# Ledger of designs, part 49: peptides against a protein of PDB entry 5OOQ

Target 1, 227 residues: chain A of PDB entry 5OOQ
Amino acid sequence: YREDVRQVVTHPANALSFLQPGRLVEISVNGKDNYGWGAVVDFAKRINKRNPSAVYTDHESYIVNVVVNTMYIDSPVNLLKPFNPTLPEGIRPAEEGEKSICAVIPITLDSIKSIGNLRLYMPKDIRASGQKETVGKSLREVNRRFPDGIPVLDPVKNMKIEDEDFLKLMKKIDVLNTKLSSNPLTNSMRLEELYGKYSRKHDLHEDMKQLKRKISESQAVIQLDDL

## One batch from the design tools (peptide; aimed at target 1 S17 N117 L153)

Design b2_p24_5 (made by RFdiffusion4)
Pose (drawn by RFdiffusion4):
Structure b2_p24_5 (pose): chain A 225 residues (1-48, 51-227), chain P 24 residues (1-24)
Amino acid sequence: YREDVRQVVTHPANALSFLQPGRLVEISVNGKDNYGWGAVVDFAKRINNPSAVYTDHESYIVNVVVNTMYIDSPVNLLKPFNPTLPEGIRPAEEGEKSICAVIPITLDSIKSIGNLRLYMPKDIRASGQKETVGKSLREVNRRFPDGIPVLDPVKNMKIEDEDFLKLMKKIDVLNTKLSSNPLTNSMRLEELYGKYSRKHDLHEDMKQLKRKISESQAVIQLDDL
Amino acid sequence: SKVYTLENGSYLYDASDEEPSVVD
C-alpha cells in the first residue's frame, strides 16, 4: 500500500507542483541504485526525435545533484535528457569516496519528496558550483541523521482525491491492526521476524526454481507449437 | 517561510507551507 501511495505522489500531476529548484528528494533509480538525499535543479518534459510515447512517470526528466556518486564513476558519459545511467556510474560503496555530480532521472526514481530545499546558484554547471551544493547536502545529512522529513501528501501537498483518501485509510487500518499484535511489544521481534523473513525469501525463491525445473523436464516449446 | 543559515553561509528553507505551483 505504501508503494501504491508513492506512485500517486510521484505522478506528474501532483509531484511537479512541488519540484521547485533546490527541492530535496531521496533518489533510488530503478529500485537498485540508492544515491541518498539530493537537491533538484530543474525539470523538463521528455521528448523521445522519434516522438515515442512515454509512461506518465517517465514522461518527465529531473536533473538532481547528488553527493554519493562513486569517485571513479565516468560522469562524462551522461546526456542531459537521457535517464539511462551508463554502465559503471553507480553510488559509492560503503568504503569508497564520493563526489558531487548531477544526474538525470525520471519521476519513478524518486523515493520521497522532502519539505526542505537548498539555496542553489543560478548556474549549477558553473565551475565549483556543483561542488558547493554537495557541501550543503552533507550538512543537511548531519542535522538530520535519521532522515529528512517528508512532505505530508494531504496536509502540505493538498491531495484530496477520494480514491487516494481511501488508500491512506487502508494503511492506518493495517497499522493499528499491526499495533494490536502480541509481538509488537516483544523483545525477540527483530530476531523472529528476520528468522522468518529469511525462510520466506527461500520459500518464494525455491518456488521460482521449482517451476523452472518442471517446465524444462518436458519439451521446451511444445506449448508454442 | 523559515530560513536556516548553514555553516558554508548558504541557506536552508523550510518549504512545508508553500502552495502548489502552477505547471503548464

Design b2_p24_5_s1 (made by RFdiffusion4, then SolubleMPNN; from b2_p24_5, 12 letters changed)
Fold by OpenDDE base, seed 5:
Structure b2_p24_5_s1 (fold): chain B 227 residues (1-227), chain A 24 residues (1-24)
Amino acid sequence: as target 1 above (227 residues)
Amino acid sequence: MEVYELENGGKLYDISKDERAKID
């Protein structure tokens, strides 16, 4: 059920509007590398220059750059490629007893475990010397202030996910937390339906954005020609 | 929006109740 909720929350149709600079997100890469809470720098649509026809899943169709303060100190961070979510070998969070550093890593939406209801005030130039560390200090303080965990965005109240099936899912989760009754099959079916709806919404949204860009570009070209 | 001052001089924003939490 938690995964079902995560799938809906992290879908581009829902998540992207909450990935402002400084947004706190909980990061788990490939389901094994837990970086904890990081801060969003920016995001972009994933483009494969080598294979422009590459088709990505909805959750892998965007790259989110995040500052983490849990990167293993000996990780080959110099090999990180901007907007490449395929992390080099050796890029991992520090284990207990290991030293960590701050780093900006590109992740997919699928690597977001939770979206926080908090945002850090972000430096204008995160790549400038010392700025990542500043964010790292802020992250540490946030963790200190919220020992029970950073508050997570409410999918209904904050994210305004109004899908009836999702609301039913949330209600079921609440009931399950109290009654320990699970119907994985029903939840899976509902998730698939929700995914289909959001996928269509995302496609339409992207089409509209592309159209707007084309219109804007056309207008810009016209303006240039009229000059 | 609730703003919390951090000891390091940074700011923490609670946007849980912010109507502008969503990017337009």
Scores: peptide ipSAE 0.181, ipTM 0.779, DockQ to the pose 0.416
OpenDDE base, seeds 1, 2, 3, 4: peptide ipSAE 0.040, 0.171, 0.104, 0.044; ipTM 0.600, 0.771, 0.725, 0.591; seed 4 fails the geometry check

Design b2_p24_5_s2 (made by RFdiffusion4, then SolubleMPNN; from b2_p24_5, 9 letters changed)
Fold by OpenDDE base, seed 5:
Structure b2_p24_5_s2 (fold): chain B 227 residues (1-227), chain A 24 residues (1-24)
Amino acid sequence: as target 1 above (227 residues)
Amino acid sequence: MKVYELENGGKLYDISKEERAKVD
């Protein structure tokens, strides 16, 4: 059920409007590398220059750059490529007893475990010397101030997800938390339906954007020819 | 909006009541 909620929350149709610079997000890469809470720098649509026809899943179609303060100190951070979510070998969070450093890593939406209700004031140039460390210190202080965890964005109250099936899912989760009654199949089916709806909406939205761009480009060309 | 002042001079904002940002 938690994964079902996560899938809906992290879908581009919902998540992107809440990934402002400084937004705190909880990061888990490939389901194994837990970086904890980081701060969003920016995001961009994923483009494969080598294969422009590459099709990504909705959750892999955007790259989010995030500052983390839990990067293993000996990780080859110099090999990180901007806007490449395929992390080099050796890029990992520090384990217990290991030293960590601050780093900006590119992740997909699928690597977002939670979206927080908190936003850091971000430096204008995060790549400038010392700025990542400043953010890192802030993240440590936030964690200290919120020992019970950073408040998570409410999908209904904050994100205004009004889908009836999702609301039913949330209600079921609340009931399950109280009654321990799980119907995974029903929830999975509903999630798939929700995902399908969001996917279709996203596809249409992207198609419309592409069409608008093509129209704009065509108009620009016409204007150039008329000059 | 609740603002938290951090010891390092940074600021933390509770943005729970903020509207969704426009996604271009």
Scores: peptide ipSAE 0.475, ipTM 0.894, DockQ to the pose 0.637
OpenDDE base, seeds 1, 2, 3, 4: peptide ipSAE 0.371, 0.121, 0.381, 0.135; ipTM 0.866, 0.728, 0.833, 0.760; seeds 1, 3 fail the geometry check

Design b2_p24_5_s3 (made by RFdiffusion4, then SolubleMPNN; from b2_p24_5, 11 letters changed)
Fold by OpenDDE base, seed 5:
Structure b2_p24_5_s3 (fold): chain B 227 residues (1-227), chain A 24 residues (1-24)
Amino acid sequence: as target 1 above (227 residues)
Amino acid sequence: MKVTQLENGGLLYDISDEERAFIS
């Protein structure tokens, strides 16, 4: 069920409006490389210059650049290609006992485990010397302040996902948390129905979410100026 | 919006309530 919710939450129609600069996201690449919580730099539509006819799934159709502070120090970060989410061999998070560094990595939406309800103030130029490390320090402090975990956006209350099938899914999950009465197969079927709806309205929904993102970013800037 | 000043001078803010307003 958690994966089903994640699929809906990280769909472009829902996620993009919440991927403002500084948004905290929990990152897991290929389901095995857990970088923990990182901060969004920006995102862009995935374009394959070598194969313009390439078709990506919805969850692979965007590249999100994120700052992580858990990159293994000896990772070949110099081999990272901008806007290429296929990470070079050796790019991995530090294991216990290993030293880590800050890095900006390109990921797909499919690599987002969760979207936090917190947002960092980001440097204007994250590529400038020392700026990634500043974000890294902030990430460490956030983790310190939230020992029980960084709060996650509420899909309904915050993200305003109002699809009836999704709401039913959420209710079933709530019931399951109290009673093991939910049927995973039924929920999976409902998820496929949701994907069908998203596929049909993908372009329009994407445009709307992009607009909402822009509005959100503008409001955030105003609030920062008032602080 | 809940804003917390970080030790390094940065800002951390909870925008969950504001995001609700932007999407509504």
Scores: peptide ipSAE 0.188, ipTM 0.785, DockQ to the pose 0.338
OpenDDE base, seeds 1, 2, 3, 4: peptide ipSAE 0.089, 0.132, 0.165, 0.126; ipTM 0.654, 0.753, 0.777, 0.741; seed 1 fails the geometry check

Design b2_p24_5_s4 (made by RFdiffusion4, then SolubleMPNN; from b2_p24_5, 11 letters changed)
Fold by OpenDDE base, seed 2:
Structure b2_p24_5_s4 (fold): chain B 227 residues (1-227), chain A 24 residues (1-24)
Amino acid sequence: as target 1 above (227 residues)
Amino acid sequence: MKVEELENGGLLYDISNDEPAFVS
């Protein structure tokens, strides 16, 4: 059921409102490449210039650029293409004993394992020399301060997901002695119904634009290097 | 809302109880 919760949480209708610059997210690419906690730079609707008619699933329809500090040092980061979540061969997190570097990687919502309730004040220009490393240092500090793990957004209390079926799911998960009466197939069907509700509620593309605008207008940003 | 200075001079911002600027 954890995956079911993740699917709901990372759905654009829920996740995008919490992908402000500096938002911490836990990253797992292709279900195997765990980069740990990174910081969101920005996000955009996925556009395929080569195939404009391409249709993506909801969880693959947005690209999130994130700073990670766990990139394998010998990864071909120069081959990274902005807004291309199909990472080049060799792009991977450092394994035990390997050195890591900071990098900005494009990921899909499906690569988000968790959304943290913390944000970093991001540099204005993350592409400038040394800025990614500054964020990387901050990420290390955050991990140090939260040895038991970075706090995760509460889907109900923080993200305000109030769908009745989801609430029931959460209650069942929270209560150790309460089991879902439905089998995995039934749960999947319920999730599809939830997604249907989300997709009908808003134009997600327009919401994204509005969100970016509001973030820019409403939040004062203090650069990490200005302190 | 909680703002904490990191050792490197950066800021950690706890927004666990803050409403997002935009909710879709």
Scores: peptide ipSAE 0.150, ipTM 0.623, DockQ to the pose 0.436
OpenDDE base, seeds 1, 3, 4, 5: peptide ipSAE 0.261, 0.106, 0.204, 0.086; ipTM 0.743, 0.726, 0.709, 0.629; seeds 1, 4 fail the geometry check

Design b2_p24_6 (made by RFdiffusion4)
Pose (drawn by RFdiffusion4):
Structure b2_p24_6 (pose): chain A 225 residues (1-48, 51-227), chain P 24 residues (1-24)
Amino acid sequence: YREDVRQVVTHPANALSFLQPGRLVEISVNGKDNYGWGAVVDFAKRINNPSAVYTDHESYIVNVVVNTMYIDSPVNLLKPFNPTLPEGIRPAEEGEKSICAVIPITLDSIKSIGNLRLYMPKDIRASGQKETVGKSLREVNRRFPDGIPVLDPVKNMKIEDEDFLKLMKKIDVLNTKLSSNPLTNSMRLEELYGKYSRKHDLHEDMKQLKRKISESQAVIQLDDL
Amino acid sequence: SVYEDTDEELEKLAEEMRKKLEEE
């Protein structure tokens, strides 16, 4: 349900109104590369010089400044409006130095939208400007070690559509349902949940393999035939 | 510098941004 709410929030209709310059966002491109918290510089519509149609979330491209780019990542390959990050451009690993950079992303690559925004120079492309902004991101990350506060979708973003409101209530219902479980006030909860979640991943992982073996035991494309 | 926008400031900024999008 939370992932369902995220798509409603990041949809261009609601998200673009709050994508002013300097807006803080948590960037997780394709659910794999997590660049941490960054600052939005600008955004523009995506135009595919083939006029291909794009999904609503991919219909727009946002340039964001990050402070967790791997230092030896080849940033010279980036095209201004190509959100497909070339192979080798990745977030710095846990033991590797980081460098401030600007990357393009689609809206689908935004994990959360912050209520804070930075002061940004007019030309981020100017010399040393991307570096200076990266310093500010490091300070915000210190004042807020647990995380950056998110924008309230209803109170702040004024999202009042009825279908979305029922979705928010569905979450509150499951939370109070979760808060009424006997394990909520337990010390072994982290231990038992992790022990179970590992067994569950295997079950789902084993089920994936279990089906592959059976379909391949028989002839391959007999069904296609 | 960091801006911590109030609810009234957020509404104004959103209206300004909607006007820019309509123009485009």

Design b2_p24_6_s1 (made by RFdiffusion4, then SolubleMPNN; from b2_p24_6 with S1M Y3I D5P T6S D7L L13M)
Fold by OpenDDE base, seed 5:
Structure b2_p24_6_s1 (fold): chain B 227 residues (1-227), chain A 24 residues (1-24)
Amino acid sequence: as target 1 above (227 residues)
Amino acid sequence: MVIEPSLEELEKMAEEMRKKLEEE
């Protein structure tokens, strides 16, 4: 259930408007490396220069640069490539007892576990010496102030997701949380179905938007040639 | 510094950003 909600929340149509500089996000890379809460620097559409025709899934179509304060100190951070979400081998969060440092890492939307209802004031130049550490201190302070966890954006109240299928999904989750007696498997299957419908609908809308853009671009070129 | 996304806080941030842009 949490995964189904996460898929909707982290979809570009919903997430991008909340990925302002300083937005707190909880990060899990490839479902393995948990960096905890980090702060958004910026985001960009993913472009493959070598293969411009490459098609990415919606959740992999954008790269988000985030500051984390949990990077293992001996990680090869110098090998990090800007806007490349494929992290070099050895890039990992510090384990218990290991020292950590602040780093900026590029991630996909799929690596966002949750979006926080908090923002940090971000330095103008995060790559300048000492600026990442400043953000790191702020992250520690946030964790100190919220020992029970950082508040997460409410998909309905805060993100204003009005999709009927999603609202039905949320209602079902609420019912499941209250009714421990219902068959969890049946309810989970229904939630997956609802998410599937939502995802397909959004995919169609995005395709239509892209098509309209291409048409507009083509018309603009024709007009330029006629001038 | 942590900012809660209250309307007031967002407006304050926007105003601060506007001021910074005007000062550049």
Scores: peptide ipSAE 0.039, ipTM 0.484, DockQ to the pose 0.386
OpenDDE base, seeds 1, 2, 3, 4: peptide ipSAE 0.034, 0.038, 0.024, 0.037; ipTM 0.528, 0.479, 0.502, 0.552

Design b2_p24_6_s2 (made by RFdiffusion4, then SolubleMPNN; from b2_p24_6, 9 letters changed)
Fold by OpenDDE base, seed 1:
Structure b2_p24_6_s2 (fold): chain B 227 residues (1-227), chain A 24 residues (1-24)
Amino acid sequence: as target 1 above (227 residues)
Amino acid sequence: MVIEPSLEELEEEMEKMRKKLEEE
């Protein structure tokens, strides 16, 4: 169920409006490499210049550049390409006892575990010498101030996700968390079914938005040809 | 040559998706 919520929260329709510079996000790359909390630099729509026909999932359709302070010191950070979420081999977080450095890594929305209800002040030029380290210090200070964890955005109260199926999902999760009794799960649509419906509806809405954009682009081209 | 779908084809596809969305 937490994964289902994560999928909704990290969907472009919901997440992008909260990925302002300095926004804290918890990062897990490919479900294996946990970098902890990082800070958003910027994001962009993923464009494959080599294969313009490449179809990305919604969660893979955007690249988010984030500052992390947990990069392994001997990782080949010089091989990182901006806006390329395919990380070079050897790019990993530092393990316990290893030294870490600050780095900017490009990630997909799918690599966001949670979105924090905090923003750091981000320098205008993060690539300038010492700026990443400044953000790294700020991240350490935030972690120090929130020993019980950085506050996460509430999907309903903060993100204002008003989808009925999502609200039903959240209510079911709350009921399951409060009632250790297995009984409510048997009579109500399985959370998987609700998530499935929501996901399908969301996908359809996004597809419609994409089609609408294509239609608008086609109309714009037609108007240009008629001029 | 990837023949880009015509405006009409895109509109039809969008309408099909709208119908699917209403059925769910």
Scores: peptide ipSAE 0.043, ipTM 0.631, DockQ to the pose 0.013
OpenDDE base, seeds 2, 3, 4, 5: peptide ipSAE 0.041, 0.037, 0.035, 0.041; ipTM 0.562, 0.566, 0.582, 0.618

Design b2_p24_6_s3 (made by RFdiffusion4, then SolubleMPNN; from b2_p24_6, 11 letters changed)
Fold by OpenDDE base, seed 1:
Structure b2_p24_6_s3 (fold): chain B 227 residues (1-227), chain A 24 residues (1-24)
Amino acid sequence: as target 1 above (227 residues)
Amino acid sequence: MVIEPTLEELEEEAKKMKEKLEAE
């Protein structure tokens, strides 16, 4: 259920408006490399120059550049390519007892575990000498101030996700969390079904947007040919 | 309260848009 909520929260339709510079995000790359809380630098739509026809999932269709302060010191950070989420081998967080450094890494939306309800001041030129380290210090200070965890954006209260299936999902999760102490879940649509419906609706919206663009492009071409 | 379209309504609209694109 938490994963289902994460999928909704990290969907471009919901997440992008909250990925302003300095936004705190909790980062897990490929479900294994946990960088902890980082700060958003910027994001861009993923473009495949070699294969312009490449179709990405919604969660893979954008690249988010984030500052992390947990990069293993001996990681080949010089091999990082801006806006390339395929990280070189050896790019990993520091393990216990290892030294870490600050780095800017490109991630997909799918690598966002949670979106924080906090923003750091982000320098305009994060690539300038010492700027990433400044952000790294700020990240450490935030972690110090929030020992019980950085506050996460509430999907409903903060993100204003008003999708009915999502709201039902949230209610079911709440009921399940409550009923794990009380009565069994009645025949309410499985969370998987609700998520499936939401996901399908979203996919349809994206398809419709793409279709609308194609229609508009076709109409524009027709208008150009008629001129 | 903007009633969000149902999945079925979205599927129908997407179908209509595809048909329009194919007709152009």
Scores: peptide ipSAE 0.047, ipTM 0.674, DockQ to the pose 0.016
OpenDDE base, seeds 2, 3, 4, 5: peptide ipSAE 0.023, 0.043, 0.032, 0.023; ipTM 0.374, 0.631, 0.471, 0.331; seed 4 fails the geometry check

Design b2_p24_6_s4 (made by RFdiffusion4, then SolubleMPNN; from b2_p24_6, 14 letters changed)
Fold by OpenDDE base, seed 4:
Structure b2_p24_6_s4 (fold): chain B 227 residues (1-227), chain A 24 residues (1-24)
Amino acid sequence: as target 1 above (227 residues)
Amino acid sequence: MVIEPTLEELEEEQKKMDELLKKE
């Protein structure tokens, strides 16, 4: 059920409006490389210049650039390409006892575990010397302030996902969290079906959500000047 | 560190701003 909620939340129709510069996101690349909480730099629609006819899944159709502060120090970060989510070999988070550095990595929406209800100040030129490290310090401070975890966006209250199938899914999760004894496998299959129905409905609303993104981006700039 | 307003709050603020720009 958590994965099915994640699929809905990270769908372009829902996620893109909340991927403003500085938005906190929890990152897991390829389901194995956990970078923890990072900050969004920007995102773009994935374009394959070599194969313009390439069809990506919804969750792979956008690339999100994120600042992480958990990159292994000896990772070949110089080989990172801003719009290539296929990371070079050796790009990984630091393990326990290893030193980490700040890096900007390109990820897909599928690599987002959760979207935080917090936004950091994001420098205009994150590629400038020292700017990544500034964001990295801010990420450490956030983790210090939220030892029990960074608050996650509520899909209903914050993201305003009002789809009936999704609401049914959320109710099911609440029931399951209360009733720990139900078989998780049977519940996952029903959630995938609900997600499939949801995804097909929301592909039609992509244009409206791009507008909401632009609105959010404009207001974020205003708030940054007023803070 | 700012907790961002909800999408609804953002849309309301943008609407207000758009209305102000139309009056100028």
Scores: peptide ipSAE 0.037, ipTM 0.486, DockQ to the pose 0.160
OpenDDE base, seeds 1, 2, 3, 5: peptide ipSAE 0.021, 0.021, 0.024, 0.033; ipTM 0.497, 0.495, 0.440, 0.465; seeds 1, 2, 3, 5 fail the geometry check

Design b2_p24_7_s1 (made by RFdiffusion4, then SolubleMPNN; its pose is not in this set)
Fold by OpenDDE base, seed 5:
Structure b2_p24_7_s1 (fold): chain B 227 residues (1-227), chain A 24 residues (1-24)
Amino acid sequence: as target 1 above (227 residues)
Amino acid sequence: DEELKEKLKEGEEREKEFVELIKP
């Protein structure tokens, strides 16, 4: 269910209006590299200059530049290319006991775990010397102020997501969370069942979307040959 | 992109009611 909520929240139709400069976002790249909470610099529509006909999924169609303060110090940050979300080998967060530095990394919407209900004041030129480090200090201060976690945007109250199926999902999650608090074992089983049902529906929806995209691409190719 | 700028402005108007701005 958390992944399903994440998919809806991070969809361009919902997320882009909340990716203002300084917006806090929780970052996980490729489901492996957790950078923690970072701050949004800017975002742009993903453009492939080499293949202008490239079609991206909704969650891969935008690139978000974010400041993180958890980059491993020996990462080859000089190899980072603006607007390229495919990170060079060796770009990773610092592990326990390793030193970290501040860096700006390009990510897709799919790499956002959560969107915070906080914004940092961002410098005008983040690439200027010392500016990333200033943002890094602010990130540390935020983590200090919120030891129990940074407040997340409420998808319904804050983001005003009014999709009926999503509202039903949120109600189910609320009921499950309430039941987990009263009976952890029964609630865990129900959460797994609901997650399994939702995951299957989501997979079908993604499959249908991919199929529609393939059909549209095939039709576009036919139209290009007829011109 | 003008469309993206409009989305950000809309978001800024919406967030005024609930967002916390952390100053350095």
Scores: peptide ipSAE 0.481, ipTM 0.923, DockQ to the pose 0.695
OpenDDE base, seeds 1, 2, 3, 4: peptide ipSAE 0.475, 0.468, 0.469, 0.476; ipTM 0.920, 0.923, 0.923, 0.926; seeds 2, 3, 4 fail the geometry check

Design b2_p24_7_s3 (made by RFdiffusion4, then SolubleMPNN; its pose is not in this set)
Fold by OpenDDE base, seed 4:
Structure b2_p24_7_s3 (fold): chain B 227 residues (1-227), chain A 24 residues (1-24)
Amino acid sequence: as target 1 above (227 residues)
Amino acid sequence: DEELKKMLEEGAERAKEFEEIIKP
């Protein structure tokens, strides 16, 4: 269910309106490299100069540049290219016990785990000397102020996602969460496993697949109207 | 892209109702 919600939230039709400079986003690159919360610098439509006819999925069709403060210190950050989401080998977050640095990395919408309701004040030129480190300090301060986690945008109340199937999905999730929270097993590491079992039992994955298709179809129609 | 700019502006206006801006 969480992945299904994430796919809807990070879809261009929903996410782009909230990717203002300084917007906090939680970053997971390729589902493996967790950078934690970073700050949006800017975004642009993905253009392949070598292959202008390249077709990208909706979640890969935009590139978002984000400041992170969790980059491994020995990562080859000098090889990073703005608006190129194909990261060089060795670009990774710092592990436990490793030192980290601030970096601007280009990511796709698919690498956004969540969108926060917080925005940082961003310097005019983030690429100037010392500016990334300033943002990095602000990110550390935010994490200190919000030890229980940074508040996430509400898909319905804040993002105004009004799709009926999505609303049904959210209601199912709320019911499930309520049931899980009332169960003594909520304190067990088995919560995720139970959640997965309930998700499969209630065909929520199928509902989400249908919703994803409808959203994709609706966007295809919008793109056709712009032609 | 003027359309993207407009979307960001509209989103920014909507976000004023619930967002918090963190100053350095």
Scores: peptide ipSAE 0.484, ipTM 0.928, DockQ to the pose 0.710
OpenDDE base, seeds 1, 2, 3, 5: peptide ipSAE 0.482, 0.472, 0.477, 0.476; ipTM 0.928, 0.929, 0.929, 0.927; seed 2 fails the geometry check

Design b2_p24_8 (made by RFdiffusion4)
Pose (drawn by RFdiffusion4):
Structure b2_p24_8 (pose): chain A 225 residues (1-48, 51-227), chain P 24 residues (1-24)
Amino acid sequence: YREDVRQVVTHPANALSFLQPGRLVEISVNGKDNYGWGAVVDFAKRINNPSAVYTDHESYIVNVVVNTMYIDSPVNLLKPFNPTLPEGIRPAEEGEKSICAVIPITLDSIKSIGNLRLYMPKDIRASGQKETVGKSLREVNRRFPDGIPVLDPVKNMKIEDEDFLKLMKKIDVLNTKLSSNPLTNSMRLEELYGKYSRKHDLHEDMKQLKRKISESQAVIQLDDL
Amino acid sequence: EVEPEVIEPKEVEPFEDEEVIFPE
């Protein structure tokens, strides 16, 4: 349900109103590369110039400044409006140095929208400007070690559509349902949940493999035939 | 190839939890 709410928040109709320059966002592109918290510089509509139709979330491209780019990542390959990050551009690993950079992203690559925003120079492309913004991101990350506060979708973003409100209530219901479980006030919860979640991943992983073996035991494209 | 123009942000009213952070 939370992932369902994220899509409603990042949809251009609601998200674009709050994508002012300097807006802080948590960037997780394609659910794989997590660049941490960054600052939005600008955004524009995506024009595919073959005029291809785009999904609502991919319909717009946002340039954001990050401070967790891998240092040896080849940034010279980036095109201004191409959000497909070339192979080799990745977030710095846990033991590798980082460098401030600007990357393009679609709206689907935003994990959360912050209520804070930075002062940014007019030309982020100017010399040393991307570096100075990266310093500010490092400070905000220190003052807020646990995380950056998110925008409230209803109170701040004034999202009042009825279907969305029922979705928010569905979450509150499951939370109070979770808070009424005997294990909520337990010390072994982290231990038992992890022990179970590992067994569950295997079950789902084994089920994936179990089906592949059976379909391949028989002829391959007999069904296609 | 036609590059898109940058869209100007909407005039959204400020709210209580909003903060602009200046560099030190």

